# Ledger of designs, part 22: peptides against a protein of PDB entry 5FRP

Target 1, 225 residues: chain A of PDB entry 5FRP
Amino acid sequence: VEWTESIPQIIATREDISKELNQALAKTFIDSDPRVRRTSVMIFNKVPVTEIWKNITNKAIYTSLLHLAREKHKEVRELCINTMAKFYSNSLNEIERTYQNKEIWEIIDTIPSTLYNLYYINDLNINEQVDSVIFEYLLPFEPDNDKRVHRLLTVLSHFDKKAFTSFFAFNARQIKISFAISKYIDFSKFLNNQESMSSSQGPIVMNKYNQTLQWLASGLSDSTK

## One batch from the design tools (peptide; aimed at target 1 T165 F170 K176)

Design b2_p15_5_s2 (made by RFdiffusion4, then SolubleMPNN; from b2_p15_5, 8 letters changed)
Fold by OpenDDE base, seed 5:
Structure b2_p15_5_s2 (fold): chain B 225 residues (1-225), chain A 15 residues (1-15)
Amino acid sequence: as target 1 above (225 residues)
Amino acid sequence: DFEEKLKKFINSIDP
């Protein structure tokens, strides 16, 4: 009888401890020390997605994670962008949508919009990172057409107007890059042929080649920053 | 244990 009476207290204590731990963790995401914030973000990389969803129940933690995408500290920001994209993908793959986790899903479903909105910062490094995580995590290669379409529709279903605009701009840019690369290859082949290079078209193709290279280079982040 | 890891993490953060 005494043992049974202690069970509710133990459960209550565990729930209280869990709540306290969640509150303490929430504070670390807004800590003044970027090392603390970094370490907090790393929890999402070190802990399986299923365990995170089970144990991290404070929605403020997820909201704070998303806010770090605009962090001033470069390392923390970059880590956060990669982490949230990966976490989104893993959640879609491994976490079932239930009534109990609905509030967390409402936050997680905003990750695509959060990432696409980063294009408006107009920073080349950020743009490249966003491009990378989109291809790796948000819209990864999927050979199954139905799964691919379903993923795309899931991503688009939570877009705001700004995210849609950036999405279309991104796609347009990718098409242009693909076209430019194709032309670069064609020009390179032409220039490697001595007979073609000596023709009247040689200088014209060389000019187009240089323009293509300049355009491609302008879209890439300066690796020295 | 996630809780233990989290506790260790929190305790490692010297306010």
Scores: peptide ipSAE 0.180, ipTM 0.826, DockQ to the pose 0.013
OpenDDE base, seeds 1, 2, 3, 4: peptide ipSAE 0.130, 0.174, 0.176, 0.174; ipTM 0.787, 0.823, 0.823, 0.830; seed 1 fails the geometry check

Design b2_p15_5_s3 (made by RFdiffusion4, then SolubleMPNN; from b2_p15_5, 6 letters changed)
Fold by OpenDDE base, seed 3:
Structure b2_p15_5_s3 (fold): chain B 225 residues (1-225), chain A 15 residues (1-15)
Amino acid sequence: as target 1 above (225 residues)
Amino acid sequence: EFEEKLEKFINSLEP
């Protein structure tokens, strides 16, 4: 009988400890030392998504994670962008929506919008990273049409107006890039044919080839910067 | 000290 009476106190103590840990963790995401912030973000990469959802219950942690996508420290920012995109995808795949986790889902559902809003910073490195995580985590290749549509609708369902604008701009750009790549391939094939190069079209195609390369290159970030 | 605390925290999350 005495043991049973201690159980609520133990549970309460564990809840208190869990709360304290969550509060302590929340502070690390806003620490002045970028190493501390980095290490905090890495928790989301090291711990399975199911365990994160179970043990990290302070919504401020998730909100702070999203804010780090715009922080000044490049390494932490880049890590955060990859981490939050991956975490979003894993959450969609592995975490059920319940009444208990509704508040956390409300934050997580804003990750796509948060990422698409990064295009407004007009930084080539950020743009490239956002492009990458969109294809890798947000809207990955899915051969099943129903699943693909469902994922797309899920991603779009919580977009703000700015994110929608960025989404349309992104898609338009991707179409153009696809077209440019197709032309690059065609021009390359043409130029690799000696008979074609010696034709009257040779110089014209060479010029178009160079223009296409220049256009493609202009959209790429300098990896050295 | 923070890394140690964090590692301890992470280990507490993994059964």
Scores: peptide ipSAE 0.057, ipTM 0.718, DockQ to the pose 0.013
OpenDDE base, seeds 1, 2, 4, 5: peptide ipSAE 0.092, 0.030, 0.010, 0.007; ipTM 0.765, 0.560, 0.353, 0.324; seeds 1, 2 fail the geometry check

Design b2_p15_5_s4 (made by RFdiffusion4, then SolubleMPNN; from b2_p15_5, 8 letters changed)
Fold by OpenDDE base, seed 1:
Structure b2_p15_5_s4 (fold): chain B 225 residues (1-225), chain A 15 residues (1-15)
Amino acid sequence: as target 1 above (225 residues)
Amino acid sequence: DFEKKLEEFINRIDP
């Protein structure tokens, strides 16, 4: 009887301890020391996703994590962007949507929009990182068409207008890059053929080749336009 | 030390 009466207290104590830990952790995400913020973000990388969802129940922690994507400290920002993208992907794969975790999912579902909105900062380094995490975590290569479509629809379902605009701009850029690469290959093949090089088209193709290279080299910068 | 507290927290979450 006494042991049974202690179980609610132990559970309550564990809940209280969990609450205290969550409150303490929430404070670390807004700490003035970048090292503290960095270490806090690393929790999401070191702890399995299932355990994070189980033990981190304060929604403010997740909100704070997402806000760090726009932080001034470069190292913390970069870590946060990678961490939140990976965490999103792992959550989609491993965490079931329930009534109890609905509020957390509402925050996590904004991660794609949060990432795509970073393009508006017009920072080349941020753009490259966002491009990378999109291909690695948000919209990874998936050979199964149904899974690929489902993932795409999931990502898009919570986009704001700005994120949609960025998404279309990104895709348009990728199409242009793909086209430019294809032309680069074609021009390279042409220029490697001695008969073609000696033709009247040789100088024209060489010029186009150089223009394509310049565009590709600058195109990593043109993602800001 | 915050780092120590955080390590303790991590160890508690993922024993």
Scores: peptide ipSAE 0.032, ipTM 0.722, DockQ to the pose 0.013
OpenDDE base, seeds 2, 3, 4, 5: peptide ipSAE 0.005, 0.029, 0.027, 0.009; ipTM 0.319, 0.702, 0.716, 0.452; seeds 2, 5 fail the geometry check

Design b2_p15_6 (made by RFdiffusion4)
Pose (drawn by RFdiffusion4):
Structure b2_p15_6 (pose): chain A 225 residues (1-225), chain P 15 residues (1-15)
Amino acid sequence: as target 1 above (225 residues)
Amino acid sequence: STLNEDFNEYIEELE
C-alpha cells in the first residue's frame, strides 16, 4: 500500500519510467489484498487523465480496472465504477485518436457497454450507482443540444447486444415510470383540499396511492427511505 | 410485479 500510494506523484513528476511501473501496477491491480487494489484504482482518480494516457500503457491495467467492476468486494467495485466512468468521460474530452493509441482504446470504448451490463446482475445499489454514474460522466445533461447526441452515438458506438437491449429496456421503463409519477402527483394532489375523507374514493384511493408508491420504491435499495 | 421484475421482463422480450 505504501508503495502503491506513491505512484501518482511519481507519474506526475517523472516520465523516466513507464516500463517497470507498467510491469508492477499490473500485479498491484490483481493483488490479494483489496487495499492495494483500491490504492491502485485511485491512480486513475488522483493523477490527471492525460498523464495516465501518457505514462501507463500496459493492456492489463485497463482490463483489470474494468474487471474489478464486477468484483464481490463492495468498496473496490463502487470506486471502480465511478472511476472508470469519470475516466471514460475525461478520456474523450481531452485525448484524441492517432494510429498508435487506438490500440488500447477498444477497452476505453467498451466502458459504457460494460457499465450497462452491470444492470443484469440485478442489484439495487449497483443499479442505483450505475444510474447515478452514467448521467454524471457518460451521458451528461450539458451543455447543448447537438453534442449530447454526437457523443451519445459515440457512447452507443461500441455496444454488445446486451448493452443495447438493456439500453432500450431502461428507456422502455421510463415511460411506465412517467405514467407513475404523473399519477402519483395526480393522486398526491388529493390532499390539496377535502375531496373524500371517506366519500367518493376515500376508502379505496388512499390504498391505491399508498400501494402505488411502493411500486416506485421497489426498485430502490432503501425502499423504507 | 416489482419494478425490477418489469425491467427484466422488458429485457427478455427485447432479447

Design b2_p15_6_s1 (made by RFdiffusion4, then SolubleMPNN; from b2_p15_6, 7 letters changed)
Fold by OpenDDE base, seed 3:
Structure b2_p15_6_s1 (fold): chain B 225 residues (1-225), chain A 15 residues (1-15)
Amino acid sequence: as target 1 above (225 residues)
Amino acid sequence: KTLQEEFKEIVEKLE
């Protein structure tokens, strides 16, 4: 861990060493051993975002990070998806856009599209993870309207066509989920009322309740296609 | 032993 945190400092010390280290890191991201790839991804989790941006200047590293979202090794892929989403959020919050870092930002700005495009794989586990990181990192809860809108516009500004399609489908699904949750609450209240349960409406509400639960259980992992 | 090889070994130890 200490070594990982020292990488930016080493890179900043000497240009020749910095270049070599960046080149070495670029290779570790594409190493045949998944453990090496995993550890490489962890650098982005263990090193402060400001130090990463300052010292990791090889754009191939960032590109490779994004590519790992589709790699075959499950653990590395899952780690990568979480890492890139978090890194994106942290970057938006802490990194200013400058002339010097514009090329890296061009890559980082594609993270939302990269994530939303994962829905097309049609894997339930991936879909669930993407949903999770969207709520946690990409479009987190923000009570300030201006900040919320700004974040949303930032996320959307670099979407490709496929990402937009997934986004719209996702939003539609979320609206439905919200509605279903509301109904679930109502049904739950009804079911907890003994008088209501003994009424002619009891069986009907029970059926609707079960359907709602089933939909909620499946819908959270459903594809946004 | 190249710097790349050394770096790779260090990265592997961080797993």
Scores: peptide ipSAE 0.034, ipTM 0.637, DockQ to the pose 0.012
OpenDDE base, seeds 1, 2, 4, 5: peptide ipSAE 0.037, 0.030, 0.011, 0.000; ipTM 0.503, 0.618, 0.318, 0.295; seed 1 fails the geometry check

Design b2_p15_6_s2 (made by RFdiffusion4, then SolubleMPNN; from b2_p15_6, 7 letters changed)
Fold by OpenDDE base, seed 2:
Structure b2_p15_6_s2 (fold): chain B 225 residues (1-225), chain A 15 residues (1-15)
Amino acid sequence: as target 1 above (225 residues)
Amino acid sequence: KTLLEEFNEIVKKLE
């Protein structure tokens, strides 16, 4: 009987926390201080996805989160991109679609488009980050064909035209990278064979090897920037 | 209390 009496208090406490959180976050996500905005984004990283969905019910907060993907402050932007991708993946895995959360899902379902649209900024660092979060969170490697197809359909189902274009471009890039890696391996094997190196093809293969390395390196953001 | 401090207090309660 005593535990039942504690439940309303716990619920009330949670409700109070939720209200305070929503009020605070609505303000902090648009605060002029980047540190405040950063801390706001970190909530989505520190708190389990189920608790986020339960406690953050103001759709404006989610909209504000997505807008930070184009934030001028680099650190906040980078954090936001990683956070929203991870949050999307976790939401797909753990959150059921209901009538009550429909409006939030409508926003969350735009995360893939939001991310793919960042390619149009034409920034190498942003592109690399988007590539990374796509592989890690949005379209992760999945050996199960049914799960893989389902995830792909889910991601694509809410794409705008620009996102589709970026998606196809990204896939083309992946094919090119795969091809380049394969060639790199072949060239490396050739170069490791002393007999092959002494052949007339040696210099040609060496040149191709170097070109392949340069191409691979150019596709990676300058880690020094 | 700054808005940041207030927010941090709320976050700590959720953690």
Scores: peptide ipSAE 0.025, ipTM 0.670, DockQ to the pose 0.013
OpenDDE base, seeds 1, 3, 4, 5: peptide ipSAE 0.020, 0.018, 0.022, 0.019; ipTM 0.528, 0.514, 0.535, 0.522; seeds 1, 4 fail the geometry check

Design b2_p15_6_s3 (made by RFdiffusion4, then SolubleMPNN; from b2_p15_6, 6 letters changed)
Fold by OpenDDE base, seed 1:
Structure b2_p15_6_s3 (fold): chain B 225 residues (1-225), chain A 15 residues (1-15)
Amino acid sequence: as target 1 above (225 residues)
Amino acid sequence: KTLNEEFNEIVKKLE
């Protein structure tokens, strides 16, 4: 009986400890030392997603994580971008939506928008990284049509206007790139044929080939322009 | 406790 009566107090104490731990962790994400911030981000990579959701209940931590995607320190920023994208994907796959975790999901659901908004920074390295994490984690290749559509709708359902614009621009650019690559291949084949190259069309195709290469070289690094 | 000490404790508890 005495033991049973102590259980609520123990639970309360544990909750208090958990709260303190969350508060301490929240501080590490905003520490002035980039090494501390880096290590904090790494928690999301080292700890299973289920344990993260269970133990990290302070929404400020998640908000801070997302904010690090725009921090000045390049290494921490890059780590954060990869981490948050992966965490989003893992969460979608492994974490059920409940009333208790609704507030955290509201933050996590903004990760796609957060990532797509990074295109507006107009940094080529950031753009390349965002492209990578989109294809790897946000919108991975999925042969199942229903799953693919569901994932796409999930990603888009929480887009702000800027993210949607970025998404549209990205896709439009991808189509153009695909077309350009196809033309590049065609021109290359034409130029590799001696008879074709010796024809009156040879110089014309060479010019188009060069233009295509120039366009690809300028555009491949920036998928949103 | 230093921030680093607190951090280490948190990491150990989360793993």
Scores: peptide ipSAE 0.050, ipTM 0.690, DockQ to the pose 0.013
OpenDDE base, seeds 2, 3, 4, 5: peptide ipSAE 0.036, 0.030, 0.026, 0.021; ipTM 0.679, 0.670, 0.535, 0.490

Design b2_p15_6_s4 (made by RFdiffusion4, then SolubleMPNN; from b2_p15_6, 6 letters changed)
Fold by OpenDDE base, seed 1:
Structure b2_p15_6_s4 (fold): chain B 225 residues (1-225), chain A 15 residues (1-15)
Amino acid sequence: as target 1 above (225 residues)
Amino acid sequence: KTLNEEFNEIMKKLE
């Protein structure tokens, strides 16, 4: 009987400890040392998504994680972007929406918008990374039409106006890239044909080929930066 | 406790 009576106190104590741990963890995400912040982000990569949702209950931690996507330290930022995208995808796949975790989901549901908003920074490296995580984690290839549509609707359902704008711009850019690649291939084939190259169209196609290459290259980030 | 110590403790509990 005494043991049973002590259980609520033990549970309460455990909750208190959990709260303290969450508070301590929250501090690490805003630490001045990038190494500390990096290590904090890595928790989301090392710990299974189900355990994260179970043990990290302080919403401030998730908010802080999302905020790191815009931090100054490049390595931490890049890690954070990949981490949050992956975490979003894993959460959608493995975590049920309940009344108890509603507040956390409200934050997690903003991850797509957070990522799409990074396009406004107008940094080629960031753009490439965002492109990558969109295709890998946010809107991955899905052969099932219903699942694909559902995922798309889920992603879009929490977009702000800026995110929608970025989304449309992204799609338009992808179409343009696809078209450019197609032209590149056609021009390459033409130029590889000696008869075609010797024709009056040869120089014209060569010029178009170069323009296409220049356009494609202009969208690539400098790996040295 | 230092932030690092607190962090390490948290990590151990999350594993």
Scores: peptide ipSAE 0.039, ipTM 0.688, DockQ to the pose 0.013
OpenDDE base, seeds 2, 3, 4, 5: peptide ipSAE 0.038, 0.032, 0.027, 0.000; ipTM 0.682, 0.684, 0.540, 0.366

Design b2_p15_7 (made by RFdiffusion4)
Pose (drawn by RFdiffusion4):
Structure b2_p15_7 (pose): chain A 225 residues (1-225), chain P 15 residues (1-15)
Amino acid sequence: as target 1 above (225 residues)
Amino acid sequence: DESVEEITEIFEELF
């Protein structure tokens, strides 16, 4: 851990080495101890994306980084998901493509599909995290009308069938959810004024809204929240 | 086909 903690500054201060470091971090990314793996993925977080792209070039680093996204260990998996997504975003907003660096890009480009494939594991927390992460770094809410799409295609550019089916299923659920929140408000407004304390639908509508709110809460990790 | 069914089932469970 002590050794792994020092790399970001070294990479940030010297290009003298990209050989031994690439040789070492590969082992550091698959070590048995999760602390070192975490300290390893923290490199992609602490040191700027450009210096990463310049200094570390070994194929195994990125594959291990993305590989850990499916890991049992939670603290490593979450930081991994967040990191490789913010990295994917920054890895397009700063670094262009040439004849030589494309060799590793096929990994940076399979990040969104890998991210979308995590939904298939069917974990509330993970689904929530991927949800939060995608709209934070991948498909941002800014800044304009045209580029969102221009990049949306680049995100969609490298998908497997699963990534598409899940990309679309996420979208098919959006309408049903909208049809729910809209009715939720249409039912929640029932308390704006006295419509039926026990009249028209008092004994029935309360237990439609009260039971309907559970449907939306069934997909969240903490439904009781 | 299997993957479509699997993800549909997941989303139905969640919804």

Design b2_p15_7_s1 (made by RFdiffusion4, then SolubleMPNN; from b2_p15_7, 6 letters changed)
Fold by OpenDDE base, seed 1:
Structure b2_p15_7_s1 (fold): chain B 225 residues (1-225), chain A 15 residues (1-15)
Amino acid sequence: as target 1 above (225 residues)
Amino acid sequence: DKIKEEIEKIFEELL
């Protein structure tokens, strides 16, 4: 009888400890020291996604993680963007949607929108990182058409109006980049042909080649900054 | 330093 009465207290104590840990972790995400915030984000990279969902039950931690995507500290921001994108992908693959985790899923489902909204900052480095995580984690290459469509619909289903606008702008940009690369290749082939280069079209193609290169380069961040 | 120790403790508990 006494042993059975101690089990609820032990479970309650574990729940209390879990609550205290969640409260402590929530504080570290908003700490003034960027090293503390960085270490907090790293938990989501080092701990398996299943254990994160099991042990981190405070919604404020997930919302705080998403807010760090707009962090002033570059290293913390970059880490957060990669972490949240990866965490989203892993969650879709490994975590079942249940009644108990519904409220956390409501937050996690906003990760794609949060990432696409970073394009409005108009920072080339952020744009490149968002482009990268879209291709790696949000909309990865998937040869199965049904899985690809399902993933796309999942990503889009929680978009706000701004995220949709960014999504269409992104796709339009990718088409333009692809076209520019194709033209760059064609111009390069033309210029490498001596007969073509000596023709009346030579100077015209050279000009178009240079314009194409300048356009492509203008979309790249300075790696030194 | 205390906050780092607490983060490490939390991390160990989550693993």
Scores: peptide ipSAE 0.038, ipTM 0.728, DockQ to the pose 0.015
OpenDDE base, seeds 2, 3, 4, 5: peptide ipSAE 0.036, 0.037, 0.021, 0.037; ipTM 0.718, 0.721, 0.615, 0.721

Design b2_p15_7_s2 (made by RFdiffusion4, then SolubleMPNN; from b2_p15_7, 6 letters changed)
Fold by OpenDDE base, seed 1:
Structure b2_p15_7_s2 (fold): chain B 225 residues (1-225), chain A 15 residues (1-15)
Amino acid sequence: as target 1 above (225 residues)
Amino acid sequence: DEIEKEINEIFEKLL
């Protein structure tokens, strides 16, 4: 009987500890020191997704995590973008949708939209990072057609208008890149043939080759910046 | 330092 009476107190103490923990963590995500914010984001990388969902119940923490995608501090921003994309993917794979976690899922389901909206910043480094996390975590290669379609529909189902616009722009860009790469290969093959290079078409193809390379390179961020 | 300690304590409780 005494043990049974202590269980509510232990649960209450754990709930109190959990509440205090959530309150403390919510503060660290908005701390003025970027190192503190960075360390807060790292929790989502170090702790298993199942334990995060179990122990982090304060919605403000997840909202704050998503907000850090637009952080001024480059390192914190980059870490946050990778972290939220990975966390989204892991959540889709490992966390069931229940009535109890519905409110957190409503936030997590906005991660794809949040990421696609980063294209409007028009920063090449951010664009490259968003491209990377899309292929790695949001819309990874999936050989199973049903799973692939389901994932795509899940990602798209929570898009705002801006995210849809970015999505279409992204896809159009990928088609253009693919076409440019194909041309690059064709031009390279032509230029590697001595007879072709000596022909009247040689200089023309060389010019097109250079234009193609310049176009491809213009889409890449300067690694020094 | 105090905030880092608090964050580390949070990590230890979540792991």
Scores: peptide ipSAE 0.073, ipTM 0.738, DockQ to the pose 0.015
OpenDDE base, seeds 2, 3, 4, 5: peptide ipSAE 0.063, 0.065, 0.071, 0.062; ipTM 0.726, 0.724, 0.737, 0.726

Design b2_p15_7_s3 (made by RFdiffusion4, then SolubleMPNN; from b2_p15_7, 7 letters changed)
Fold by OpenDDE base, seed 1:
Structure b2_p15_7_s3 (fold): chain B 225 residues (1-225), chain A 15 residues (1-15)
Amino acid sequence: as target 1 above (225 residues)
Amino acid sequence: DKIEEEINKIFENLL
């Protein structure tokens, strides 16, 4: 009997401990030291997604995680962008939507919009990273058409107007890149043919080739920055 | 150092 009466207290104590841990963690996400913020983000990479959803119940932590996508510290920002994209994908795959976790899902469902909104910063490094996490985690290659459509609809269903604009711009850019790559290949093939290169079209194609390369290169970040 | 220790404790409790 006494042991059974202690169970609610132990559960309450565990809930209290969990609450204290959540409160402590919430503080670390907004700490002035970038190392502390980095370590806080790493929790989402080291702990299984199911355990995170179970133990991290303070919605402010998730909100703070998403806010770090616009962090001034480059390393923390980059880590956060990768972490939240991966966490979103893992959550979609492993976490059921329940009444109890609805408030957290409302935050997590904004991750795609949060990421697409980073394009408005107009930073090439950020753009490349966002492109990468979109293809890896948000909209990965899926051979099953139904699953692919469902994922796409899930991602789009929580977009704000800005995210939609970025999404359309992204897709338009991808089409342009694909076309440019195709032209690059065609021009390269032409220039590799000695007869074609010696023709009156040779200099014209060389110019187009260089323009295509310049255009492609202009979209790449400087790896040294 | 104290904050890192606290974070490590959080990790240990979540794993």
Scores: peptide ipSAE 0.041, ipTM 0.698, DockQ to the pose 0.014
OpenDDE base, seeds 2, 3, 4, 5: peptide ipSAE 0.029, 0.034, 0.011, 0.030; ipTM 0.685, 0.690, 0.436, 0.691; seed 4 fails the geometry check

Design b2_p15_7_s4 (made by RFdiffusion4, then SolubleMPNN; from b2_p15_7, 7 letters changed)
Fold by OpenDDE base, seed 2:
Structure b2_p15_7_s4 (fold): chain B 225 residues (1-225), chain A 15 residues (1-15)
Amino acid sequence: as target 1 above (225 residues)
Amino acid sequence: DSIKEEIEKIFEEQL
């Protein structure tokens, strides 16, 4: 009987501790020190998604996480972009939508739009990172057609107009890249044939080969920046 | 830093 009477107090204490923890954590996401912000983001990488959803109930934390995707500090921003994309994917796979978590899902469902909107910054490093997280976490390769379509519809269902535009631009770019790679292969095959190289078309194909390489390279971020 | 370490410890202990 005494143990049963202590349970509400324990639950209340845990709730209080959880509330205090959430309040403290919310402050760390907006801390002036980028190291503090980085560590806060790392919580989402270190803790299983199910435990995050269970223990982090303050919606301001999730909102703040999404805002860090546009922060000035490069390392924190990059970490945030990867973290939020992974967290989104894991949440879709492992977290059920309930009445209790609806408000958090409303924020999490904006992650794809948030990421696609980063293309408007027009930064090659950001673009490359967004490309990467799209293929890794948002729209991963899925051989099952039903799963692939469902994921796609889920991702698109919360897009704003800008995100849709970015999505179409992204896809168009991927098609162009694929075409360029195909041409690169064709040109390479031609150039590897001695008879073809000695032909009048040899110099023309060499020029096209170089142009194709330059175009492909221009789409990549400078790893030295 | 102290709050950070405390938060990390709390999460590690709950894992």
Scores: peptide ipSAE 0.028, ipTM 0.588, DockQ to the pose 0.014
OpenDDE base, seeds 1, 3, 4, 5: peptide ipSAE 0.028, 0.027, 0.026, 0.006; ipTM 0.591, 0.581, 0.464, 0.376

Design b2_p15_8 (made by RFdiffusion4)
Pose (drawn by RFdiffusion4):
Structure b2_p15_8 (pose): chain A 225 residues (1-225), chain P 15 residues (1-15)
Amino acid sequence: as target 1 above (225 residues)
Amino acid sequence: DEEVINWANNYINSA
């Protein structure tokens, strides 16, 4: 851990080495101890994306980084998901393509598909995290009308069938969810004024709204929240 | 393929 903690500054201060470091971090990314794996992925977080792209070039680093996204260990998996997504976003907003660096890009480009494939594991927390992460770094809400799409295609550019099916299923759910929140408000407004304390639908509509709110809460990690 | 379709159906039917 002590050794792994020092790399970001070294990489940030010297290009003298990209050989031994690439040889070492590969082992550091698959160590038995999760502390070092965390401290390893923290590199992609602490040191700027450019110096990463310049200094570390070994194929195994990126594959291990993405590989850990499916890991049992929670603290490593979450930081991994967030990191490789923010990295994917920054890894397009700063670094162009040439004839030589494309060799590793086929990994950076399979990041969204890998991210979308996490939904298939069916975990509430992970689904929530991928949800939060995608719209934070991948498909941002800014800044304009045209580039969102221009990049959206680049995100969709490298998908497997699963990534598409899930990409679309996430979208097919959106309408059903909208049809829910809209009725949720249409039911929640029932308390604007006295419509039915026990009249028209008092004994029935309360237990439609009260039971309907559970349907939206069934997908969240903490439904009681 | 069948597993993915089943999953998709169950996923869409979920909240």

